# Ledger of designs, part 25: peptides against a protein of PDB entry 5HDT

Target 1, 163 residues: chain A of PDB entry 5HDT
Amino acid sequence: MVVKTFMDMDQDSEEEKELYLNLALHLASDFFLKHPDKDVRLLVACCLADIFRIYAPEAPYTSPDKLKDIFMFITRQLKGLEDTKSPQFNRYFYLLENIAWVKSYNICFELEDSNEIFTQLYRTLFSVINNGHNQKVHMHMVDLMSSIICEGDTVSQELLDTV
Target 2, 163 residues: chain A of PDB entry 5HDT as posed
Amino acid sequence: MVVKTFMDMDQDSEEEKELYLNLALHLASDFFLKHPDKDVRLLVACCLADIFRIYAPEAPHTSPDKLKDIFMFITRQLKGLEDTKSPQFNRYFYLLENIAWVKSYNICFELEDSNEIFTQLYRTLFSVINNGHNQKVHMHMVDLMSSIICEGDTVSQELLDTV

## One batch from the design tools (peptide; made by RFdiffusion4, then SolubleMPNN)

Design b1_p11_8_s3 (from b1_p11_8, 6 letters changed)
Fold by OpenDDE base, seed 1:
Structure b1_p11_8_s3 (fold): chain B 163 residues (1-163), chain A 11 residues (1-11)
Amino acid sequence: as target 1 above (163 residues)
Amino acid sequence: KKPPAPKFVAA
């Protein structure tokens, strides 16, 4: 299983990282990012999150346009956090935990459309945050948002005022 | 749990 392959891979597994690099690149193709099945898209998002983790601090995706597509895609998947009773919630949690830990969205600071990406991320997170989420979910959401604010120097004041 | 690992740094 591709999902398990990346999930279990370590950053120092250089031989495996090289072996699966092409697969990592293909997972970011429009075929997967625009897949009609929402469960497949969630799995793709988790794989992409793991890829960022594995290859950190060097993202294998070098195209700014592709990176924007990926992070807009991941952001859209986070909407699934709204239903804590969903059978897929654990995978949404995994996605959130991963991107918060890895600080993968920090890649976006180098992108021309970073403010658009961060704005959409914040809007999405605030739309799904509720008191029914356990403390760990809240912590990851706060970690994700605060990291961007604390480490970024190009985030618009308008965006910060809306937080 | 997961060991410390390199994270992405803001530009």
Scores: peptide ipSAE 0.197, ipTM 0.766, DockQ to the pose 0.240
Fold by OpenDDE base, seed 3:
Structure b1_p11_8_s3 (fold): chain B 163 residues (1-163), chain A 11 residues (1-11)
Amino acid sequence: as target 1 above (163 residues)
Amino acid sequence: KKPPAPKFVAA
Protein backbone atom coordinates (compact mmCIF):
# COMPACT_ATOMS: atom_id res chain seq x y z
CA MET B 1 0.00 0.00 0.00
CA VAL B 2 1.19 3.50 -0.91
CA VAL B 3 0.21 4.97 2.47
CA LYS B 4 2.24 2.43 4.40
CA THR B 5 5.18 2.78 2.03
CA PHE B 6 5.68 6.46 2.81
CA MET B 7 4.81 6.04 6.48
CA ASP B 8 7.58 3.47 6.98
CA MET B 9 10.19 5.33 4.93
CA ASP B 10 12.80 7.60 6.50
CA GLN B 11 15.24 10.23 5.27
CA ASP B 12 18.11 7.73 4.99
CA SER B 13 16.28 5.52 2.52
CA GLU B 14 17.94 7.14 -0.49
CA GLU B 15 17.22 4.37 -2.98
CA GLU B 16 13.56 4.23 -1.97
CA LYS B 17 13.25 8.03 -2.04
CA GLU B 18 14.52 8.04 -5.60
CA LEU B 19 12.27 5.14 -6.58
CA TYR B 20 9.09 6.78 -5.28
CA LEU B 21 9.84 10.38 -6.26
CA ASN B 22 7.58 10.22 -9.31
CA LEU B 23 4.76 8.86 -7.17
CA ALA B 24 5.28 11.70 -4.69
CA LEU B 25 4.97 14.23 -7.49
CA HIS B 26 1.83 12.60 -8.85
CA LEU B 27 0.18 12.64 -5.42
CA ALA B 28 0.19 16.45 -5.57
CA SER B 29 -1.70 16.50 -8.87
CA ASP B 30 -5.16 18.01 -9.18
CA PHE B 31 -6.53 14.50 -9.60
CA PHE B 32 -5.72 13.73 -5.97
CA LEU B 33 -6.05 17.21 -4.45
CA LYS B 34 -9.55 17.54 -5.91
CA HIS B 35 -10.58 13.92 -5.42
CA PRO B 36 -14.32 13.65 -4.67
CA ASP B 37 -13.87 11.16 -1.80
CA LYS B 38 -12.97 12.85 1.50
CA ASP B 39 -11.32 9.71 2.87
CA VAL B 40 -9.08 9.56 -0.18
CA ARG B 41 -8.21 13.24 0.30
CA LEU B 42 -7.27 12.52 3.92
CA LEU B 43 -4.97 9.69 2.84
CA VAL B 44 -3.44 11.96 0.22
CA ALA B 45 -2.84 14.63 2.87
CA CYS B 46 -1.13 12.12 5.14
CA CYS B 47 1.05 10.95 2.27
CA LEU B 48 1.99 14.53 1.42
CA ALA B 49 2.84 15.17 5.07
CA ASP B 50 5.04 12.07 5.07
CA ILE B 51 6.69 13.19 1.85
CA PHE B 52 7.64 16.51 3.45
CA ARG B 53 9.03 14.58 6.42
CA ILE B 54 11.01 12.14 4.29
CA TYR B 55 12.49 14.68 1.89
CA ALA B 56 13.17 17.42 4.47
CA PRO B 57 14.79 19.86 4.20
CA GLU B 58 14.34 19.65 0.42
CA ALA B 59 10.72 19.30 -0.60
CA PRO B 60 10.29 17.69 -4.01
CA TYR B 61 7.63 20.29 -4.93
CA THR B 62 9.37 23.38 -6.28
CA SER B 63 6.50 25.37 -7.80
CA PRO B 64 5.21 28.15 -5.50
CA ASP B 65 1.72 27.69 -6.91
CA LYS B 66 1.83 23.95 -6.28
CA LEU B 67 3.09 24.46 -2.73
CA LYS B 68 0.25 26.90 -2.05
CA ASP B 69 -2.25 24.38 -3.39
CA ILE B 70 -0.81 21.65 -1.21
CA PHE B 71 -0.91 23.62 2.04
CA MET B 72 -4.36 25.03 1.37
CA PHE B 73 -5.38 21.42 0.71
CA ILE B 74 -3.82 20.13 3.94
CA THR B 75 -5.47 22.98 5.85
CA ARG B 76 -8.88 21.98 4.52
CA GLN B 77 -8.34 18.39 5.69
CA LEU B 78 -7.66 19.56 9.26
CA LYS B 79 -11.36 20.42 9.50
CA GLY B 80 -11.83 16.71 10.13
CA LEU B 81 -10.35 17.12 13.60
CA GLU B 82 -13.74 18.47 14.71
CA ASP B 83 -15.25 14.99 15.19
CA THR B 84 -13.24 13.10 17.81
CA LYS B 85 -15.49 10.06 17.44
CA SER B 86 -14.97 9.64 13.71
CA PRO B 87 -13.40 6.37 12.52
CA GLN B 88 -10.89 8.52 10.64
CA PHE B 89 -9.90 10.64 13.64
CA ASN B 90 -6.64 8.77 14.17
CA ARG B 91 -5.54 9.69 10.66
CA TYR B 92 -6.47 13.33 11.24
CA PHE B 93 -4.42 13.16 14.42
CA TYR B 94 -1.51 11.68 12.48
CA LEU B 95 -1.72 14.54 10.01
CA LEU B 96 -1.72 17.14 12.78
CA GLU B 97 1.12 15.47 14.67
CA ASN B 98 3.22 15.19 11.53
CA ILE B 99 2.89 18.77 10.31
CA ALA B 100 3.49 20.12 13.82
CA TRP B 101 6.62 18.02 14.29
CA VAL B 102 8.10 18.47 10.83
CA LYS B 103 7.21 22.19 10.71
CA SER B 104 6.30 21.70 7.08
CA TYR B 105 4.27 24.93 7.01
CA ASN B 106 7.55 26.82 7.42
CA ILE B 107 7.98 26.26 3.68
CA CYS B 108 5.15 28.77 3.25
CA PHE B 109 7.24 31.69 4.53
CA GLU B 110 8.88 31.77 1.11
CA LEU B 111 5.52 32.11 -0.65
CA GLU B 112 3.93 35.43 -1.59
CA ASP B 113 0.57 34.22 -0.27
CA SER B 114 1.91 33.03 3.09
CA ASN B 115 -0.45 35.30 5.04
CA GLU B 116 -3.45 33.80 3.27
CA ILE B 117 -2.25 30.28 4.04
CA PHE B 118 -1.54 31.01 7.71
CA THR B 119 -4.82 32.88 8.16
CA GLN B 120 -6.77 29.93 6.81
CA LEU B 121 -4.78 27.56 9.00
CA TYR B 122 -5.51 29.53 12.18
CA ARG B 123 -9.18 29.98 11.32
CA THR B 124 -9.47 26.25 10.69
CA LEU B 125 -7.73 25.28 13.93
CA PHE B 126 -9.83 27.64 16.04
CA SER B 127 -13.00 26.42 14.35
CA VAL B 128 -12.34 22.78 15.27
CA ILE B 129 -10.61 23.06 18.66
CA ASN B 130 -12.84 21.98 21.55
CA ASN B 131 -12.73 20.63 25.09
CA GLY B 132 -13.24 17.09 23.81
CA HIS B 133 -9.76 17.01 22.33
CA ASN B 134 -7.10 15.34 24.45
CA GLN B 135 -3.96 17.09 25.65
CA LYS B 136 -1.84 15.80 22.77
CA VAL B 137 -4.15 17.33 20.17
CA HIS B 138 -4.09 20.66 22.01
CA MET B 139 -0.32 20.50 22.32
CA HIS B 140 0.17 19.90 18.60
CA MET B 141 -2.20 22.74 17.72
CA VAL B 142 -0.32 25.09 20.04
CA ASP B 143 3.05 23.95 18.70
CA LEU B 144 1.89 24.54 15.15
CA MET B 145 0.48 28.00 15.83
CA SER B 146 3.40 29.07 18.04
CA SER B 147 5.98 28.15 15.42
CA ILE B 148 4.29 30.43 12.90
CA ILE B 149 3.43 33.34 15.19
CA CYS B 150 7.05 33.54 16.37
CA GLU B 151 7.87 34.74 12.87
CA GLY B 152 5.82 37.88 13.54
CA ASP B 153 7.69 40.03 11.05
CA THR B 154 6.10 37.97 8.27
CA VAL B 155 2.62 37.72 9.82
CA SER B 156 -0.14 40.13 8.82
CA GLN B 157 -2.30 42.13 11.18
CA GLU B 158 -5.26 40.11 9.93
CA LEU B 159 -3.69 36.94 11.29
CA LEU B 160 -2.92 38.65 14.59
CA ASP B 161 -6.53 39.75 14.87
CA THR B 162 -7.62 36.15 14.28
CA VAL B 163 -5.48 34.86 17.14
CA LYS A 1 9.49 6.39 13.77
CA LYS A 2 12.79 8.19 13.25
CA PRO A 3 12.54 11.96 13.70
CA PRO A 4 13.33 14.15 10.70
CA ALA A 5 16.76 15.74 10.56
CA PRO A 6 16.62 18.56 9.89
CA LYS A 7 13.07 19.83 10.19
CA PHE A 8 11.94 22.66 7.97
CA VAL A 9 12.88 26.17 9.07
CA ALA A 10 11.51 29.59 8.23
CA ALA A 11 13.13 31.39 5.31
Scores: peptide ipSAE 0.201, ipTM 0.770, DockQ to the pose 0.256
Fold by OpenDDE base, seed 5:
Structure b1_p11_8_s3 (fold): chain B 163 residues (1-163), chain A 11 residues (1-11)
Amino acid sequence: as target 1 above (163 residues)
Amino acid sequence: KKPPAPKFVAA
């Protein structure tokens, strides 16, 4: 079980991190990012979130284009937070909790298209936020958005219009 | 689990 493997791994598991590095790289391939099954894509997003946690403060993905694809992909999965009664909601919650805690989107500050990624993230979050979400969901959403604003030196006008 | 080290920290 790939999901369990990364979920249970720690940052200081050096031998294990080396062993699963190739798997981490393959999980970011178009085969998985464009997988036709919605549930598979959610699991892939959770794995990618765990990979960023495990390898922090470095990322095993060296290509800026690949990093952009990954974060745009994760952002698309966050739309699943809109339905609190969904059978997969707990996994969407895990994804949100993880990326907020790890501050994985801060990796995007190195990317040329960072403002595009952040704009899409904020649009997605504001589109799914509703009064049906519990306090923990709201807290993670606020933590995620606040961290990006506080860490960034400049924010695009498009992002400012969204906030 | 140990707390993760963020990629970027505010200066």
Scores: peptide ipSAE 0.164, ipTM 0.755, DockQ to the pose 0.235; fails the geometry check
Fold by OpenDDE base, seed 4:
Structure b1_p11_8_s3 (fold): chain B 163 residues (1-163), chain A 11 residues (1-11)
Amino acid sequence: as target 1 above (163 residues)
Amino acid sequence: KKPPAPKFVAA
């Protein structure tokens, strides 16, 4: 399974990274980002999160537009964190934990539309956060948001208004 | 928990 392959891969596996680069690029295609199945989109998001982890600090996606699409896509998937009783919650947790730990969104600082991406991320996180989330979920959400605020050179007023 | 990564996405 593709998900397992990327999940088990580490950053030092240079030969594997080269071998699966084309697959990583293919996973960011509209075919997957716009897949009609919600669970498939979640799996794709997790794979993309792992790809960012594996290829850090530099993503294999060279197109700024593609990077924007990917992070807007991942942001949309994070909406699934709202239901802590969902059978898929553990996978949503994995997604959150991964992107928070890797600081994946920080690559967006180089994008023209970074403020748009961050604003949507913050709105999404505050939309889904609830008392049913355990300490780890809350911690990852805070880590994800605080890293952007603390490490970003500029933050839009709109983004600050969401914090 | 996964082993720590030597690299992070640059801020």
Scores: peptide ipSAE 0.034, ipTM 0.692, DockQ to the pose 0.151

Design b1_p11_8_s4 (from b1_p11_8, 6 letters changed)
Fold by OpenDDE base, seed 2:
Structure b1_p11_8_s4 (fold): chain B 163 residues (1-163), chain A 11 residues (1-11)
Amino acid sequence: as target 1 above (163 residues)
Amino acid sequence: PAVPAPKFVPA
């Protein structure tokens, strides 16, 4: 229900956005980010990605620490892209497609720990990229990485060494 | 996503 609700919402649904704002905030709680079930964590990640999409260009999460936690969390979920035959792959694809399209990681440029976040993102993506991925997956991965490099003023030396 | 949405832009 919750996942479907956010997936179907758009940015012009102001009344719905207000209605589900508290839910959006609660979805970023440690309870969900540290949920023991990996499938639940994936669903949470997709919901968070949708929340960024729906509330763009203003994220409803105002705490820099919380934003860092969210993006580190999303980054960890992207490891699931490695298994193209998984029943959950389509949802991992959705997550990738969403964050690439929305450019949600661009929020991180305003964070003090942006370099840490981007470094982990790139390491994760490079670790899961394989020949089993179709062109769309590769395209989204490239879009995600190139956007950050091209739009960022400064990138950590560690990230530069990795790329 | 299939539906276009505003994107986040770095500051």
Scores: peptide ipSAE 0.240, ipTM 0.784, DockQ to the pose 0.234
Fold by OpenDDE base, seed 5:
Structure b1_p11_8_s4 (fold): chain B 163 residues (1-163), chain A 11 residues (1-11)
Amino acid sequence: as target 1 above (163 residues)
Amino acid sequence: PAVPAPKFVPA
């Protein structure tokens, strides 16, 4: 399965990275980003998170518009963190843990619409944060938001107003 | 030895 393939792959697997590059590119297509099935979209998001991990520090996506679409897409998936009792929560946790550790959103600093992306991310995270989350979830959320503020060259006042 | 943690940093 595609999910397991990327999950098990490491950054030094050069031959495998080349082999699955086209698949990685295809996973960012509108077909998958706009897939009607919510569970499929979550799986796609996890795969994309793994792709960023595997190909770091260079994302295989060369189009700024595509990168924007991807991060807006991932941000939308994070809304699923709100339901801690969902059978899919573990995958949402995986997604959060991955993007927080990899700092994949730091790619967005090079995008023209970085402020829009970060604003949507913060709004989403604050929307889903609740006392039902365990300490690890909270820490990943804080790490994700804190790293962007601390490492960003420019942070809009609108973004700062959300924190 | 383990490879370094893959992380993105601002440009």
Scores: peptide ipSAE 0.239, ipTM 0.767, DockQ to the pose 0.211
Fold by OpenDDE base, seed 4:
Structure b1_p11_8_s4 (fold): chain B 163 residues (1-163), chain A 11 residues (1-11)
Amino acid sequence: as target 1 above (163 residues)
Amino acid sequence: PAVPAPKFVPA
């Protein structure tokens, strides 16, 4: 239900955005980010992706530490893209498609640990990319990675070595 | 997806 709520919401629904702001903040709590169930974490990641989409260009999370935690969390979930035959693959695809299209990781440019976040993202994506992925998956992965390189003012050598 | 174009986050 929560997943569908955010999925169906658009950026112009100002009253709804305000109404669900507390829920958005709650979803980023350690309770959800460290939830023991892998499927729950995936759902949380999808919700967070939708939250970034809905509230763009400003994330409702004002803490740099929280933002870092969220993106490191999302990055970890992307590992699930490795198994194209998983029953959850379509939801992993949604996560990838969303964050790539929205360019959600661009928020990280303002974070002190941006290079760490981007490096982990690239390492994750390159670790999971394989020939079993269709063209759309590949496209989103490339879009996600290229956007950071092209739009970032500075990128660490470690990140460049990953590419 | 059938979603409005996103408002991009500044780089």
Scores: peptide ipSAE 0.029, ipTM 0.686, DockQ to the pose 0.176
Fold by OpenDDE base, seed 1:
Structure b1_p11_8_s4 (fold): chain B 163 residues (1-163), chain A 11 residues (1-11)
Amino acid sequence: as target 1 above (163 residues)
Amino acid sequence: PAVPAPKFVPA
């Protein structure tokens, strides 16, 4: 299982990181990002989140266009947080927890289209956030959004007005 | 995550 492989990998496992680098790159291909199966896309998103965690602070993806595609893809998966009773909710929670902890979206500050990415992220989070979520979910959502606002130098006033 | 990790920061 690819998901388990990355989930259990440590950041200081240099030999393993080198071994699975090609796999990490292939997981960001259009084949996986545009996969027709919703559950597969969620697994891919979790793998990508783990890849950012494992390789932090240096992401293995160097193309700005590819990075944009990845974060737009991850953002789309976060819509799954809306149904707390879904069998896949725990995996959506894992995705949220990971990206909030790692601050992976901070990579986007270097991208030309950062405003678009952050706008879509905030729209998605506000569309799914509700009082049915437990405190941990709310905490991660707040951590994710506040980190971007507090640390970003290029956040538009339009986005700030939306918050 | 259970294991502490370096976090990404704005450039």
Scores: peptide ipSAE 0.243, ipTM 0.783, DockQ to the pose 0.242

## One batch from the design tools (peptide; made by RFdiffusion4, then SolubleMPNN)

Design b1_p12_1_s1 (from b1_p12_1, 6 letters changed)
Fold by OpenDDE base, seed 5:
Structure b1_p12_1_s1 (fold): chain B 163 residues (1-163), chain A 12 residues (1-12)
Amino acid sequence: as target 1 above (163 residues)
Amino acid sequence: KSTAKPVARRAK
């Protein structure tokens, strides 16, 4: 299974990284990003998060437009964190934990539309935060937001208004 | 490992 393949891969296996590079590129295609099944999209998001982890600090995606599409896609999946009783919550937690630890969104600083991506991320996180989330979820959300503020040279006024 | 912003990349 593709999900298990990327989950088990580490950052130092250059042979495996080269072997699965084409698969990583294929997973970012519109076919997967616009897949009609919500659970499939969540799995795709987790795979993409693992790809960013594996190839950190760089990404195999060279197109700025593609990178924007991917991070907007991942941001949309984070909406699933709102329902803590969902059968898929643990997979949403994995997604959050991964991107917070890897600081994957920091790749977006090179993009022209970085402020749009960060604004949408913050709005999404504040939208889903609730008292039902345990301490670990809150910690990862805070880590994710703090990393962007600390690493960024500047943020939009719109983003500042949401904080 | 974590990613770094492009203007100040950290070593792998």
Scores: peptide ipSAE 0.056, ipTM 0.733, DockQ to the pose 0.143
Fold by OpenDDE base, seed 1:
Structure b1_p12_1_s1 (fold): chain B 163 residues (1-163), chain A 12 residues (1-12)
Amino acid sequence: as target 1 above (163 residues)
Amino acid sequence: KSTAKPVARRAK
């Protein structure tokens, strides 16, 4: 299974990283990003998060437009965190934990539309955060948001209005 | 957990 393969892969596995590079590229295709099944999109998001982890600090995706599409896609999936009783919540948690720890969104600082991406991320997180989430979920959300503010040179007015 | 490298913003 592709998802399990990336999940179990380490950053220092250079031979494996090269072997699965083409697969990583294809997982970012419109076919997967626009898949009609919500559960499939979640699996794709988790896989992409693992890809960013494995190839950190550099993404294997060379197109700025593709990177934007991916992070906007991942951001949309985070909306699933709102329902803590969902059978898919553990996968949403995995997604959140991964991107927070890896600081994957820091790749977006090199993109022209970074402000748009960060704004959408913050809006999404604030829309789903609630008292039903345990401390770990809250911690990852805070880590994700604070990391972007700390690493960024400036915070846009639009982002300030969101916070 | 093994040590891993996170993504860091590049210096200008």
Scores: peptide ipSAE 0.188, ipTM 0.786, DockQ to the pose 0.108
Fold by OpenDDE base, seed 3:
Structure b1_p12_1_s1 (fold): chain B 163 residues (1-163), chain A 12 residues (1-12)
Amino acid sequence: as target 1 above (163 residues)
Amino acid sequence: KSTAKPVARRAK
């Protein structure tokens, strides 16, 4: 299982990181990002989150356009957090916890379209946050949003209006 | 758990 492989890999596994580099690159292809199955897209998002964790502080993806696509893709998956009773909620939680801890969105600061990415992230988080979420979910959402605001040098007016 | 090495914004 590819998902389990990346999930179990730590940041010091240099030999394995080299071995699975090509797989990491393929997982960011349009075939997976535009996969018709919602559950597959969630698995892909979790794999991508783990890839960012494993290769931190750098990412194996060098194309700005590809990085934008990946983070817009991950952002779209976070919409699944709205249903706390879904059988897939634990996997959505894993995704949120991972990206909050790793601060993977910090890579976006170097992108020309960073404001678009962050705006969409904030809109998504505010659209799904509800009283059914436990304290851990709320904490990760707040940590994610706060880190971006604190690390950013400039924030667009549109993003400020969203917050 | 892996060693904590989160993505950090590096000053250039």
Scores: peptide ipSAE 0.197, ipTM 0.787, DockQ to the pose 0.110; fails the geometry check
Fold by OpenDDE base, seed 4:
Structure b1_p12_1_s1 (fold): chain B 163 residues (1-163), chain A 12 residues (1-12)
Amino acid sequence: as target 1 above (163 residues)
Amino acid sequence: KSTAKPVARRAK
């Protein structure tokens, strides 16, 4: 299974990273990013998160536009965190935990539209955060947002307004 | 995760 392959892969295996590079690139195609099935999109997002983890600190995606698409895509999937009773919540949690720990959104700092990406991320997180989330979820959300503020040079006024 | 390295900040 593709999902498990990337999930189980470590950052130190250069041979495996090379072997699965094409697969990583294919997973970022419009076919997957615009897949009509919500559950498939979530799986894709998790795979992409793992890819960012595996290839950290660099992403295998060389196109700034593609990177923007990916992070906007991942951000959209985070909306699923709102429903804590969803059968897919644990996978949404995995996505959140991964991107928070890896700080994958730090890749966006080099993008021209970084503020747009960060703004959308913050809006999404604040829209889904609620008292029903456990401490771990809250922690990851805070870590994700705090990292961007702390490590970013500047943020847009719109982003600051959401903080 | 103990040996994993997070993404470092990148400059624009």
Scores: peptide ipSAE 0.176, ipTM 0.790, DockQ to the pose 0.112

Design b1_p12_1_s2 (from b1_p12_1, 7 letters changed)
Fold by OpenDDE base, seed 5:
Structure b1_p12_1_s2 (fold): chain B 163 residues (1-163), chain A 12 residues (1-12)
Amino acid sequence: as target 1 above (163 residues)
Amino acid sequence: KSTARPVAARAK
């Protein structure tokens, strides 16, 4: 299973990283990013998060347009955090925990449209944050946002005013 | 396994 493959892979397994590079590239295709099943899209997002973890500090995606598409895609999936009673909440939690720890969005600082990506991320997070979330969820959200602000010499003033 | 590395390590 693709999900298990990337989830269990570590960052120093160069042989496996090379072996599954093409799969990582295919997972970022429109076929998967625009898959009609929302549960499949969540699985794809988790795989992409693991790919960023595995290949950190770099990413296997060389196209800035593709990177933008991926992070906008992941941002859209984070909306699922709003329902703490959803059967899929634990997988949304995994996604949040992963991208917060890896600081995956920090790759976006090299993109021309980084401010757009960060703005959408912050808007999404603030829209789903509620008192029903436990402390760990709140911590991951804060860690995710603070990591971007800490490197935020390139963060727009509009975003800073929102914080 | 070695210590996991975040993306932010690149900015250091």
Scores: peptide ipSAE 0.113, ipTM 0.747, DockQ to the pose 0.113
Fold by OpenDDE base, seed 4:
Structure b1_p12_1_s2 (fold): chain B 163 residues (1-163), chain A 12 residues (1-12)
Amino acid sequence: as target 1 above (163 residues)
Amino acid sequence: KSTARPVAARAK
């Protein structure tokens, strides 16, 4: 199982990182990013999040356009956090927790379209935040947004005004 | 033990 493979991999697993690099690249293909199955897309997002974790601080994806696609894709999956009672919520939580801890979105600061990515992220998070979420979910959401604000130097004032 | 390295560890 590809999902479990990346999930269980440590950041120091250099040999495995090399071994699965090509797989990591393929997981970012349009085939997976545009997969018609919502659950598959969630799994892909989790894999991508783990890939960012494993290869941190450098992502294996060299194309700025691809990176943008990936983060926009991950952002779209975060919409699934809205339903805390769904069977897949724990996986959405994993996704959120991962990207918050890894600060994977901080890679986007090197992208020309970083403001677009961050704007969509914040809009998505604000759209799904509700009182039904437990403290951990809220914490991760705040951590995710705060890291971008505190560590970034290219966040638009428009976005800041929204926060 | 494995070291935890978030993306923020990247040199700027």
Scores: peptide ipSAE 0.113, ipTM 0.748, DockQ to the pose 0.110
Fold by OpenDDE base, seed 1:
Structure b1_p12_1_s2 (fold): chain B 163 residues (1-163), chain A 12 residues (1-12)
Amino acid sequence: as target 1 above (163 residues)
Amino acid sequence: KSTARPVAARAK
């Protein structure tokens, strides 16, 4: 399946990256980003996270508007981290771990609306973080947030006030 | 864990 295809692909698979480029582009279409099924959206988010990993440091998505849509979409999915006992929690964990490790959101520094994206990310993370999460989840959340603060050229005071 | 190269690491 598509999910497994990207999950198993590494960053040095140049021939495969070219082969699945069109699929990567299609997964970012409104059809998938606005899919009515919550579980489907989670799978799409995981695929997109893997795509950012595979094509790092450059995203295959050339449109700034599309990149914004994708990261706003991924941010919305992170709300699912709130319920640690959900059958889908492991996939939410995978999503978090991936984007934290890859530092995928750092692509957003080149976008005009980076502050909006980061603000929504931080608000979402702080809304779901709780003492019920294990140390690994907390670590990934901290890594994700601290990386953006440390590597950003400018951080809005509004974002700093959120932290 | 995967030995992925992060966006920031590869950009340097």
Scores: peptide ipSAE 0.085, ipTM 0.752, DockQ to the pose 0.109
Fold by OpenDDE base, seed 3:
Structure b1_p12_1_s2 (fold): chain B 163 residues (1-163), chain A 12 residues (1-12)
Amino acid sequence: as target 1 above (163 residues)
Amino acid sequence: KSTARPVAARAK
């Protein structure tokens, strides 16, 4: 299972990282990012989050356009956090926890369209936050947003208006 | 093993 392979891999597994690098690159293809099945897209997002974790501090994706596509894709998946009763909620939680801890979105600071990415992330998070979420979910959301504000050199007025 | 490395640890 591809999902389990990346989930169980740690950052010191150098030989495994090299072995699965080609697979990591293919998981970011349009075939997976635009897959018609919502559950498949969630699994892809979790794999991508793990790939950012495993290959940190450097992502294996070298194209700025591809990185933008990936993070816009991950942002869209986070909308699934709104339904705490969904059978897939635990995977949405895993996605949130991972990207918050790894600070994956910090890669976007090097992108020309970083403000667009961050704006969409903040809008998405604020749209799904509700009182049904437990403290852990709230903590991860706050950690994610705080990291971007604290480490970013510049923030667009549109993003400031969102916050 | 080495300490876990977040993306924030990358060189700027």
Scores: peptide ipSAE 0.106, ipTM 0.742, DockQ to the pose 0.113

Design b1_p12_1_s3 (from b1_p12_1, 7 letters changed)
Fold by OpenDDE base, seed 3:
Structure b1_p12_1_s3 (fold): chain B 163 residues (1-163), chain A 12 residues (1-12)
Amino acid sequence: as target 1 above (163 residues)
Amino acid sequence: MSTAKPVAAKAK
């Protein structure tokens, strides 16, 4: 129900955005980010990606520490892209497609620890990319990585070594 | 995607 609610919302649904704002904030709590079930964590990540899409260009999460936690969390979920035969692969694909199109990670440029976030993202993507992925998956990965490199004012030496 | 404004829309 929650997943479908955010998935079906668009950026012009102002009344619905206001109605579900508290739910959006609760989904970023430690209870969900540290949930022991990996399928639940994946659903949470998809919901968070939808929230970034719906509330773009301004996310409802105002705390820099919370934003860091969320994107480190989303990055960890992207590890699931490795197994193309998983029953959950379609949700991992949705997550990747969403964050690539929305350019959600661009909100991290304002964070002090942006280089850490981007480094972990690149390491994760390169660790899971394989020849079993179709061209759309590869395209979204490239779009995500290139957007960060092109729009960033500076990147750390660690990130450069990762690429 | 049916939305029109990505996060990058507010980027400088």
Scores: peptide ipSAE 0.078, ipTM 0.728, DockQ to the pose 0.115
Fold by OpenDDE base, seed 1:
Structure b1_p12_1_s3 (fold): chain B 163 residues (1-163), chain A 12 residues (1-12)
Amino acid sequence: as target 1 above (163 residues)
Amino acid sequence: MSTAKPVAAKAK
């Protein structure tokens, strides 16, 4: 399974990284990003998060437009964190944990539309965050948001108002 | 926990 393959791959596995590079690129295609099945989209998001982890600090996706599409896509999946009783919650947790730890969204700082991406991320996180989430979920959400604020050079007032 | 290197923030 593709999701398991990337999940188990290490950053220093250069031979494997080269072998699966084309697969990583295909996972970012419109076919997957716009897949009609929400569970498939979640799996795709987790795979993409693992790709960013594996290839950190760089990304195999060189197109700014593609990077924007990917992060807007990942952001949309985070809405699934709202239901802690969902059978898919553990996979949503994995997605959150991964992107928070890897600081994947830091790639967006070089994009022209970074503020749009960050604004949408913050709005989504504040939309789903609630007291029903355990401490680990809260920690990852805070880590993700604070990292962007602390490491960014300029942040729009709109983003600041969201926080 | 993971020992992965995080993505460094890049200049805009």
Scores: peptide ipSAE 0.083, ipTM 0.737, DockQ to the pose 0.118
Fold by OpenDDE base, seed 2:
Structure b1_p12_1_s3 (fold): chain B 163 residues (1-163), chain A 12 residues (1-12)
Amino acid sequence: as target 1 above (163 residues)
Amino acid sequence: MSTAKPVAAKAK
């Protein structure tokens, strides 16, 4: 229900955005980010990606620490892209497609720890990229990484060494 | 596919 609610919502649904703002905030709680079920965490990640899409260019989360936690959390979920035959792969694909298209990680540029977030993202993506992925997956991964490099004012030396 | 405007597009 929650997944479908955010998935079907567009950026111009102002009344709905206000209505579900509290839900969006609660989904970023440690209860969900640290949920023991891997499939639940994936669903949470997809919801969070949709929330960033809906509220773009501004996140509804006011805490920079919370934003960092969320993107580190999303990054960890992207590890699931490694198995293209998984029943959950379609949701991992959705997550990747969403964050690549929306450029959600670009919200992190204003964060003090942006380089840490981007470094972990790149390391994760390079660790899961394989020849079993179709062209769309590859393109989304490349688009995501390229956008961050091209639009970032500063990139850490560590990130540069890994790219 | 997402029909949303990306963060960069809305930031302009």
Scores: peptide ipSAE 0.078, ipTM 0.736, DockQ to the pose 0.120
Fold by OpenDDE base, seed 5:
Structure b1_p12_1_s3 (fold): chain B 163 residues (1-163), chain A 12 residues (1-12)
Amino acid sequence: as target 1 above (163 residues)
Amino acid sequence: MSTAKPVAAKAK
C-alpha cells in the first residue's frame, strides 16, 4: 500500500527515495489532487505530507506551480479537522501532526506566492478551531502558525489581518 | 533508524 510505504520510510533511505521518486511525482498529479473521492484525497494529502518529511529540507517537485498546488491542496484537506466525531478524524490528526512537526509549509518560503499559501492556511486553521479539539490539536495548530511567522522575513498585510 | 528532522532545522 502506498500510504504505508511512505509512512514507514525515513529521511536517510536514499535508495528507497530514488526508487519511489516517480511515485511521489505521480501522487502530485491532477488525477490525485482533484480525485472525486474525499477519503482518497485525504490519503493523498497524508502521503504528500510524508513525502515532504522524507525529502526534507528539499522537495522532489521541481515546479513552483506544482508546489503551490500541493500546499493549497493540503490546506483544503485540513478543513476536515473541524469535525472531531468524523470517522476520518484520526487521519486528519496525522496530517496536522506531520506537517506541524516537519514544518513542511516552510518550504514555501522560496515560492513567489508564499504569502497567499500562508494566508489560506491561517484562514483555514482559524475557521476549524473549536473547543472540541484536545490540547494536542491546538498545540499543533499553534506550532504550525507560529513557525511560519517566526521563520519568515516578512509577511503580507493580509496575513497580519488574518492573525 | 534515523531521527526525523524538520524542514526548518535541516535548512539552517
Scores: peptide ipSAE 0.082, ipTM 0.717, DockQ to the pose 0.124

